Peptides against a protein of PDB entry 6RO1. Designs and how they scored, part 124

Target 1, 216 residues: chain A of PDB entry 6RO1
Amino acid sequence: LGKEIEEYIHKPKYCLPFLQPGRLVKVKNEGDDFGWGVVVNFSKKSNVKPNSGELDPLYVVEVLLRCSKESLKNSATEAAKPAKPDEKGEMQVVPVLVHLLSAISSVRLYIPKDLRPVDNRQSVLKSIQEVQKRFPDGIPLLDPIDDMGIQDQGLKKVIQKVEAFEHRMYSHPLHNDPNLETVYTLCEKKAQIAIDIKSAKRELKKARTVLQMDEL

## One batch from the design tools (peptide; made by RFdiffusion4, then SolubleMPNN)

Design b2_p22_7_s3 (from b2_p22_7, 6 letters changed)
Fold by OpenDDE base, seed 2:
Structure b2_p22_7_s3 (fold): chain B 216 residues (1-216), chain A 22 residues (1-22)
Amino acid sequence: as target 1 above (216 residues)
Amino acid sequence: SEELKKYFLLQKDGTEVEYTLE
């Protein structure tokens, strides 16, 4: 059910208004979980769908992420990798396709104006860690309905099911309520989005290394 | 800087409130 919500919140029409500099976002790329990062900027690139010729804008978010130092050596040609649990890592500004945002926080940080110095980037990590200390139950998320204003009935149904599930879980810990019907509908939508993303990625690959571009 | 020790939290009313981290 959480994944189903993600399919809504990462849509540009919903999330773009909240991608201000300093916004905490969670980034996942397939098996790579970067955890919480900070939005630096976002850009819209015009793209033409190769198959339909339709204009399909591509949205790239520059996110300050904790990256493995190993991945940084080849940052020009290889996608960034998340820091390993046992390493310090380094905060890097990584261009990320908007659909890779798995969560958006209600928290925005102040960020240094100049992120070129390593110390400035690492200071943001310190801020993230301090925020995490302030929220022991987890960094607060934007409410998709109340904060993001999503009116999609599909999402409302998902949320209702989540609430019902949570209620049942608290009352009956062994209850598991998979929303299979919603999952199937979302899977179809996701498949279409994936096609559109693949097309857009080809154009971006020419300009810069974007997270998830290695799959092209 | 002192500003880097602050954060904003979006409230339910759509306003952002500033807090100090340290």
Scores: peptide ipSAE 0.477, ipTM 0.917, DockQ to the pose 0.744
Fold by OpenDDE base, seed 4:
Structure b2_p22_7_s3 (fold): chain B 216 residues (1-216), chain A 22 residues (1-22)
Amino acid sequence: as target 1 above (216 residues)
Amino acid sequence: SEELKKYFLLQKDGTEVEYTLE
């Protein structure tokens, strides 16, 4: 059910106003969780739907993400991968399709003007870590309704369902929850969306290296 | 810079409040 909420928050019409430089965002690409990163900028790219020929703009957000050093060696041809838990990694500016934003924080950092030096990029990681220390229960999220101003009744219903499901889940074993089928349905929807995103990424990769499902 | 030691937190009223990281 949380995934349904993600489907709303990563829509450009809702999230773009909040993608200012310094905004903390969480990036996830299939099994690769980059964790929290920082928005550098975003851009609108022209795109044409392969089948209809209709214009479908793609939104690419450049995000400072903690990446594995190994992925840097092939950065020209391969998508970045998240740092392993046991490695230091390196903060890199990674172009990410907006659909890969799994969360948006109410926190916005100051970022260095010049991110070319490694030290400047790593300083941002230090800032993220300091913020995390301030929020032991986790970095605060934007509320889709109260902060982002999403008025979609569908979202409200989803939130209500999530709350109801969580309440039941805490009171009863998950395997006995009557909403289990709903969870599976939501997972299937996410899978379909992932396929659509993959197709869009392939087109965008012609211009720049973008995170793709096939490369992860 | 000193600014890099600060962050903003968006409030429910739409305002951002600045905090220090150190």
Scores: peptide ipSAE 0.481, ipTM 0.917, DockQ to the pose 0.729
Fold by OpenDDE base, seed 3:
Structure b2_p22_7_s3 (fold): chain B 216 residues (1-216), chain A 22 residues (1-22)
Amino acid sequence: as target 1 above (216 residues)
Amino acid sequence: SEELKKYFLLQKDGTEVEYTLE
C-alpha cells in the first residue's frame, strides 16, 4: 500500500507545488535508499519521446543527500550512492528525477544560501537529524489528500483501505480478524499490480532514465 | 545563523508554522 501511494505522490502534477527549497524528501534509486534529503531546487527539462516525437517534460529536483565518500570519488563517472549507516558520509547536491521521490514531508528546513562549502551542506544533515529527534515516530509525511489535494479516486480507495486496515490493526490483533488478512492480501495484490505497471513503464523508460540520470 | 536552526511544518489549513530545532 505504501508503494501504491508512492506512485501517486511522485507524479509531477501532484508533488511539484511542494518541492520548494528546504522540503524534506526521501529518495530511492532502485536498491539505493538515500533516506531523507532536502530539496534545493527543481527544474523542468525538455525531453522528446523517441517513438512519437512528442515533448515529454522531465522534472529534475536537486536534493541534498547523504552520499558515501566512495561514490563521490567516482562522481564523474558513477551515480551517487547513499552513505552506509556506519559512515558519516557527505551531503551532496544530487540531481534526482522526481519519480525517485519515495516520500515528501510536511517539514521544510531553512538551508544555507551557499551550499558550495562542505560545512554548509553538512549543517543541513545536522538539521535533518534534529528534526528526526523531534519526531521519534518518523518525520511526518504530507497527507496526499488533505495536504497535496490529490483527488484521484484510485488513491482515495487505497487510503480508505489503509485506514480500515490500520483501524482494525490497532483495535484487534491481526490474527483475530480473518477479514484483515483478506484486506491485506487485496492491498498487496493492488500494490503489486501498481508495481508491475510501474516496472513495465520503468523497463520501457529504464534505459532513458538511467542514461539521463547518468548524464545529469 | 539562528534561522538555520528553524523548520516549518505544513498545517492542514495550508499554513506553515515555524519551530526551533535547538
Scores: peptide ipSAE 0.477, ipTM 0.915, DockQ to the pose 0.773
Fold by OpenDDE base, seed 5:
Structure b2_p22_7_s3 (fold): chain B 216 residues (1-216), chain A 22 residues (1-22)
Amino acid sequence: as target 1 above (216 residues)
Amino acid sequence: SEELKKYFLLQKDGTEVEYTLE
């Protein structure tokens, strides 16, 4: 159900108005979880679907992410990798396709104007850590309906199921939720988005190294 | 800078409220 919600919130139609500099976002690329990062900026790239000739704009967001030191050495040729739990890592500005945003926070930070110095980038990590201390139950998320204004009936159904599930977990922990139907509709939407993303990534690879493009 | 010690939180009414990290 959480994954189903993610498929809505990372759509450009819904998330672009909230991708201001300083916005906290969570980035995940397949098995690589970068955790919370900070939006620096976003850009729109023109893309033409190879089979239909239709214009399908691609959106790339530059995000400050905690990366492994190994990935820094190869940053020009290889995709960034998240810092391991046992390493300090380094904050880097990573170009990310918008669909790789797994969460968007209601929190927005101030960021240094110049992010070229490593100390300025590392200061942002300190700010993220301080925010995490302020929210022991987790960094607050944008509400898809109330904050983001998403009117999609499919999302509303997912939210209702999540709420019902949570209510049942608190009131009746042993009850199995039989409502499998809403999971299928969200999976189909996810699959279509994934196809569109794959096509978009191929076009972006020609211009600049973007997160997940090297895997295509 | 003192600004780096602040953050904004989006409210339900669409406004942002500023808070201090310290």
Scores: peptide ipSAE 0.478, ipTM 0.916, DockQ to the pose 0.758

Design b2_p22_7_s4 (from b2_p22_7, 7 letters changed)
Fold by OpenDDE base, seed 5:
Structure b2_p22_7_s4 (fold): chain B 216 residues (1-216), chain A 22 residues (1-22)
Amino acid sequence: as target 1 above (216 residues)
Amino acid sequence: SEELKKYELLQKDGSFVEHTLE
């Protein structure tokens, strides 16, 4: 369900109201997983679709992310890369397209007003690590329906199906559930929605070359 | 600062609750 929810929550119409300074977000760019970072600010940029000439606004969020030191040396010309697992890395403010947000937390940190000093940026990493210690089962996520107010019927159905499935798995063995066919139908619908979302993302990616991050 | 040792958690009712990181 995580991937299916991701396709909804990263849409500007849903997530922009929650991208306040200090909001914890996860950033993923193709094979690069930056993990949890902190929103600094966001901006709207005018864009024109090359094939249709239609206006397609681009939303860019500046996120404080843990980056490799190697990528920082070339940061003027190359995209930032996530810190390696055994690397300390350095916290950097990185401009990120909103659709690259894989998760949004209900947690909002207080951040330093001036993020130019390295020590101020690194202090935010310490705060993220402390939050992670407080939540051993993972940093809490915004509820897409209750918190974000998403009214999409497809999302509601997916969430209901997953909740029902999880509840049944916990309370009763699936092999003894007389409604097993219903469970399978729900899982299939969930999978179909995930495919549809993935397809929509691919179409969006084809329309927007990832190269836009390098131009920002 | 003392503020940097705190965070806010959004509640289901739309309210925010402040917590301490230390």
Scores: peptide ipSAE 0.402, ipTM 0.899, DockQ to the pose 0.791
Fold by OpenDDE base, seed 2:
Structure b2_p22_7_s4 (fold): chain B 216 residues (1-216), chain A 22 residues (1-22)
Amino acid sequence: as target 1 above (216 residues)
Amino acid sequence: SEELKKYELLQKDGSFVEHTLE
C-alpha cells in the first residue's frame, strides 16, 4: 500500500508545488536507498519522446544526499551511490528524477546559500539527523490528501484501506487477525507488481536518464 | 548560522511553524 501511495505522490502534478528548497525528501533508485535528503531546487527539462516525437518534459530535482565517497570519485561518469552504513559518507547535490522520490516530508530545513563548501553540505546532514531525533517514529510525511490536495479516487481507496488496516492493528493484536497475513501478502504482491512496472519503465528510460543527468 | 538551526513544519491547517533544532 505504501508503494501504491508513492505512485501518486511522485507525480509532478502533485509534488512539484512542495519541492521548495529545504524540503526533506526520500530518494530511492532501484536498490539504492539514499534515505532522507534535502531539496535544493528543481528544473523542468524539455524532452522529446524518441519514438513519437512528442514533447515529454522531464522534471529533475537537485537533492542533497548522503553519498559514498567512492561514488564521488567517478561522479562525472557514474551515478552517485548511497553511503554505506559503516561510513560517514559525504553530502552531495545529486540531480534526481522526480519519480525517484519515495516520500516527501512536511519538514523544510533552512539550508546554506552556498553548498560548494563541504562543511556547509555536511551541516545539513547534522540538521537532518537532529530532525530525526525529534521524530523517533519517523520524519513526518505530507498527507497526500490533506496536504498535497490529491483528489484521485484510487488514492483515496488506498488510504482508506491503510486506515482500516491500521485501525485493526491498533485495536487487535497482530497475531489475532487471521486476515492480516493475507492482506500483507496481497499488498506486497501489488507493491511488487508496481515496482516491477516502475523498474521496467526505468529500464526503458535508463539510458536517457543517465544522459540527462550527465547534462545537468 | 543561527538560521540554519531552524526548520519549518507544515501543519494540518496549512500553516508553517518554525522550530529550533538546538
Scores: peptide ipSAE 0.401, ipTM 0.900, DockQ to the pose 0.762
Fold by OpenDDE base, seed 3:
Structure b2_p22_7_s4 (fold): chain B 216 residues (1-216), chain A 22 residues (1-22)
Amino acid sequence: as target 1 above (216 residues)
Amino acid sequence: SEELKKYELLQKDGSFVEHTLE
């Protein structure tokens, strides 16, 4: 269900209004989870769809992400990699395709005007860590319906199912819910469908994503 | 939840300012 929600929130028509400088976002690239980063800026790129010959806008968001130092050495030829859990890492401004945003927070940070100095970038990491300390249950997310204004019926159905599931979890122990298996199965099926769709999209866009990320 | 409608801005001093999302 979380992945299904992600498929909506990372769409430019929904997320662009919320990608202001300082906005906390989560970035995932395939198996690489960068965790929470901070939006610096975004830009619109023109791309020609091979099949339609029409210009399809591609949106790139510059996100300050905690990257491994090893990846920085190869930054000219290789994509950035997330810092290891035991690694301090280094905050880098990484151009990210908007569809790689896995979450958008209600939190907006103040960021330094000049992010060229390493110290300024690292100060943002301290800010993220401070926010994380204040939210032990996790950094708050924008509500896709109430905050982001997404009207898609498919999303509404997903949210309703999540709410129903959560309500049941809180009101009744899972082991006491005779419909638990049914709910779980439905959730799992939907999650699998979402994964399959995401995988298919990734495969279709893989070449473009890699090329554009390298060119960016 | 009420929190879902909040825009929270972290200030330089580490304080949060909460705003209602428009």
Scores: peptide ipSAE 0.243, ipTM 0.773, DockQ to the pose 0.114; fails the geometry check
Fold by OpenDDE base, seed 4:
Structure b2_p22_7_s4 (fold): chain B 216 residues (1-216), chain A 22 residues (1-22)
Amino acid sequence: as target 1 above (216 residues)
Amino acid sequence: SEELKKYELLQKDGSFVEHTLE
């Protein structure tokens, strides 16, 4: 269910209005979990579908992510890797395909205008960490319905199922449902998404004034 | 700058609340 929600929120038609500079987002790429990063900007890239020759625009969001220093040495040819848990890492601006956004927060940070200096990038990490301290249950997610304004009935049904499951789980804490682990993961994702959506709605109102949306 | 020590939180009502990180 969490994955199902992610399939909605990472769609450009829903998330682009919320991808303002400073927006907290989670980035996952296959087995690589970068955790929370900060949106710097996004761009629309012209792409041609290899089989049909049809234009299929790619949306690339530049996200300030905590990366392994080792991966950065080979950055000319290899994609950045997330910092290891025991590693300090380094904040880097990484171009990310929009569909790799796993969550969008309701939190929007102020970021330095110039991210070329390492100190400026690392200051953003400090800000993320401070936000995390304020939200021990996790950084708040935008609500896909209330904040992001997604009206898709499929999503509403998914959310209703998650809510119903959560209600049942809280009502019956000892429920040995084999799907309990799946449900917990979904609930956590839902909670994260709800926080992200609220943040995104605020940014959407701001983003509507951005000319970049007219190019979408 | 002092601005970098702030963040915005979107409320359910769509309002913005600014918080200080310090």
Scores: peptide ipSAE 0.414, ipTM 0.902, DockQ to the pose 0.597; fails the geometry check

Design b2_p22_8_s1 (from b2_p22_8, 9 letters changed)
Fold by OpenDDE base, seed 5:
Structure b2_p22_8_s1 (fold): chain B 216 residues (1-216), chain A 22 residues (1-22)
Amino acid sequence: as target 1 above (216 residues)
Amino acid sequence: MEEMKKENEERLKEVEEKLKKR
């Protein structure tokens, strides 16, 4: 359900109007969770698909993210890595493909005009921490319907399923169970394993189809 | 710095008020 909403909100046709300077966004790249960062700007890049010659425009957003100090030393040759939980890290401007945005906040901050000084970048981290302190249950998201104006009937059905799931969750006898945190962690782990099995089966089917084409 | 902190606090209050009306 949450991942199905993510597949709508990161589409350029929906999210680009909301990628203004100071917008809070959550960034994930493969196994790397950068958490919440702040949009600096975005750009459209011309791209051509190598197999069809079709124009496929790429959208790159520059995001201030908390990066590890190790990734800063290797920044000329290596991709930025998220700061460890126990690490201070450093705020860096990282170019991010728009499909790596896992969430978009309703919060838009004022940010320093010049982000070249380290102190100006670190002031933005203090601003993000103040937002997190104000919203202990999580940074508020843009509403896909009311804020983003998404008219897709598939998304409306996903939202209705989320609301019906939340209502059932709050009405469930386990809602006051002292083992609730353990049950949630097990449910999340089970859901992740089911996704990983489904992805692995798709890749195995593709690889088998390619091997069968090389044998013909 | 302090002005930007005040302006951000006002924006956070506006977000909190919008969430209470939903």
Scores: peptide ipSAE 0.439, ipTM 0.910, DockQ to the pose 0.753
Fold by OpenDDE base, seed 3:
Order: sequence, then structure tokens, then C-alpha cells
Structure b2_p22_8_s1 (fold): chain B 216 residues (1-216), chain A 22 residues (1-22)
Amino acid sequence: as target 1 above (216 residues)
Amino acid sequence: MEEMKKENEERLKEVEEKLKKR
């Protein structure tokens, strides 16, 4: 459900109007979660499709992200990496493809005009941390319908399913159970065991299929 | 720097007020 909403909001046709300087955005690139950063600038790049010669516009957002200092030393050859949880890191302006935005906040900050000084970039990290402190349950998101104006009926159906799921979750008798953490841990273990059984059954089926091919 | 912090705090209050009305 949450991932299905992400598939709508990261589309350029919906998110571009909201990618103003100072907008908080969450960035994920494959296995790298940068967490929350701040939009600095946006650019449309011309890309030529290698097989058709057609102009396919690439949308690049420059996002101020908390990066590992180790990755910055190698920045001439390697992509920036997120700072480890225990690392202070350094705030860097990273060019991000717009489809790597996993979330867009309703929060838009004032940022320093000059981000060349390290202290100015680090001041933005302090501003993000203040936002996180104000919103302990998570940084507030743009509403896809009310804030972003997305009219897609597929998205509306996803949101209705999320709301109905959340309502069932919060109205569940276990929501106020003092053993809730124990019940969640048991449910997670049960879910993991079910995944492992499904994986093992798939591997067994593959192994049997290979053996049947060697007997032919 | 301090002015920017104050302006950001005002924006955060506006966001908090909008969320309380939803």
C-alpha cells in the first residue's frame, strides 16, 4: 500500500510543482536510504533514448543530503553514500533523479542562499532535525489528493484501502493490549517463517525441475 | 541564521495547525 502510493507521487507530472527550493523530500537509491533531505534546485535534462533517438526528458533534483564522509573522498569516481546512523556525516548537494524520491513533505524550509560553506549546509541538517523533533511520528507528507491534486482513480482506490486498513488497525482490540509488542513480534516471526517456507518450496520445485531435465 | 530559524518555526506552526484541522 505505501509503496503503491510512492509509485504515483514520484511521477514528474505530479511531483514537479512541489519541488521548490527548501521542500523536504525523502531519497532512496536502491539499497541506500538517505532519509530526509532538502530540495536546492530542479533541472530538466534532455536525454536521448539510445534505440529511438527520441528526446526523453530526465528530471534531476539537487537535494541536500546527509552523506558519509568516506564516500565524499571518493566522489570523483563513486556515487555519494548515506551517512551511517552513528556517523555525523556531511550535508552535500546530490543530483537525484526524481523517481528516487520516496516521499515529499508538506514542510518547506527557508535555506541559506549560499550552500558553498560547510556551516551553511550543516545548518540545514539542524533545521531537518528540528522538523523531526516537532513530528516524532514522522515528517508530515503532502496529501496526494488534497495537496498534490492527483485525480488518478487508481490512487484514490489505494488511499481508500490504506484508510480502511489504518481504521481496522487502530480499532483492533489488540491496539490497546499491554502485550501488543509481544503480539507484533510473534506476528513478524510468523510472517518471516511463512516467507521462508515459501522460499524453500520454490527452491525444492526448482531443484526437482533441474533433476527432471537431467533425466531427459 | 537566527531569522531563518524563526521563519522556519513559523512555517512549522502553520503545518501543525493544518494537520490538526484534517
Scores: peptide ipSAE 0.415, ipTM 0.903, DockQ to the pose 0.700
Fold by OpenDDE base, seed 2:
Structure b2_p22_8_s1 (fold): chain B 216 residues (1-216), chain A 22 residues (1-22)
Amino acid sequence: as target 1 above (216 residues)
Amino acid sequence: MEEMKKENEERLKEVEEKLKKR
């Protein structure tokens, strides 16, 4: 269910109006969870599909993310990696494909205009940490219907199912119905297979797109 | 930097108020 909502919110037609400077976004790239970062800007790149000649516009969002210091040294040749839990890391502006946004927050921060100084980037980390302290149950999300205005009937049905499921989970004091694990595992397996097909198609496309980012 | 912190705190309060109205 949450992954099905993610598939709507990361579509450019829905999310682009909300990718303003200072918007909190969660970034996940395969096994690399960067957690929460802040949008700096976004750009539309013209891309031509090499096999069809069709225009396939790429949407890149620059996100200030907490990166490992190791990935910073290799920034000319290697993709940025998330900071390890025990690592201080460094805040870096990372170009992120819009489909790697796993969540978009209702929170929009004021950020420094110049992010070239390390201290200015680290000030944004302090701001993110303040948001996390203010919302201990998690950073608040944009509502896909009320905030994002998504009219898709598929999404409305998913949300109604989530609400009905949450209402059932909170109304049943039995955290331990073994039938919930089987439905969860089937929904996770189906969502994982859809992610794995989409990741395999993305790995085939990334083997081309990493090469195109080094040429720009 | 302190002004930006204050402005961000005001924005967080506005987000909290919007969440309480839902």
Scores: peptide ipSAE 0.445, ipTM 0.911, DockQ to the pose 0.696
Fold by OpenDDE base, seed 4:
Structure b2_p22_8_s1 (fold): chain B 216 residues (1-216), chain A 22 residues (1-22)
Amino acid sequence: as target 1 above (216 residues)
Amino acid sequence: MEEMKKENEERLKEVEEKLKKR
């Protein structure tokens, strides 16, 4: 459900009007969660599909993100990595493909005009942290219908399913249970055990495949 | 920097007011 909404929001036809300088956006690249950053600018790059000669425009957004200092030292050939939780990190302007935007905020900040000085980049991190303090339940998102004007019937059907799920979740008797924290902790443990069983089964299958190849 | 903080605080108030009206 949440991922299906993301697939609409990150489409260039919907998100490009909202990628103004100072817009808060959340960036994820595979296993790397950069969290919240700020849009600096965007560019349309001409790309030609190698097999059809068709123009396939690439949309690149420059986002100011909190990066690991270790990844920046090695960055002659490596992509920037997110700062570790306990790491101060450094704010860097990172070119991001538009489909890597996992969320777009209703919040748009004023940012320094010159982002070359480290202090100016770090001032934007302080501004993001101030937004997070003002919104303890999470940074407010753009509404895909009301703010972004998306009229797609597939999206409307996804939203209705999310709302119906949320209503059932919050109306559940466990929501007011004084043991709710204990129930959540047990559910998280059960979910982790299910992941661990699935990984162990994959390793066992690999090990059996290797053993069968050595017996042949 | 202080002016930018004030301007950002004003924008945050506008966002908070819009969210309260929904």
Scores: peptide ipSAE 0.440, ipTM 0.910, DockQ to the pose 0.730

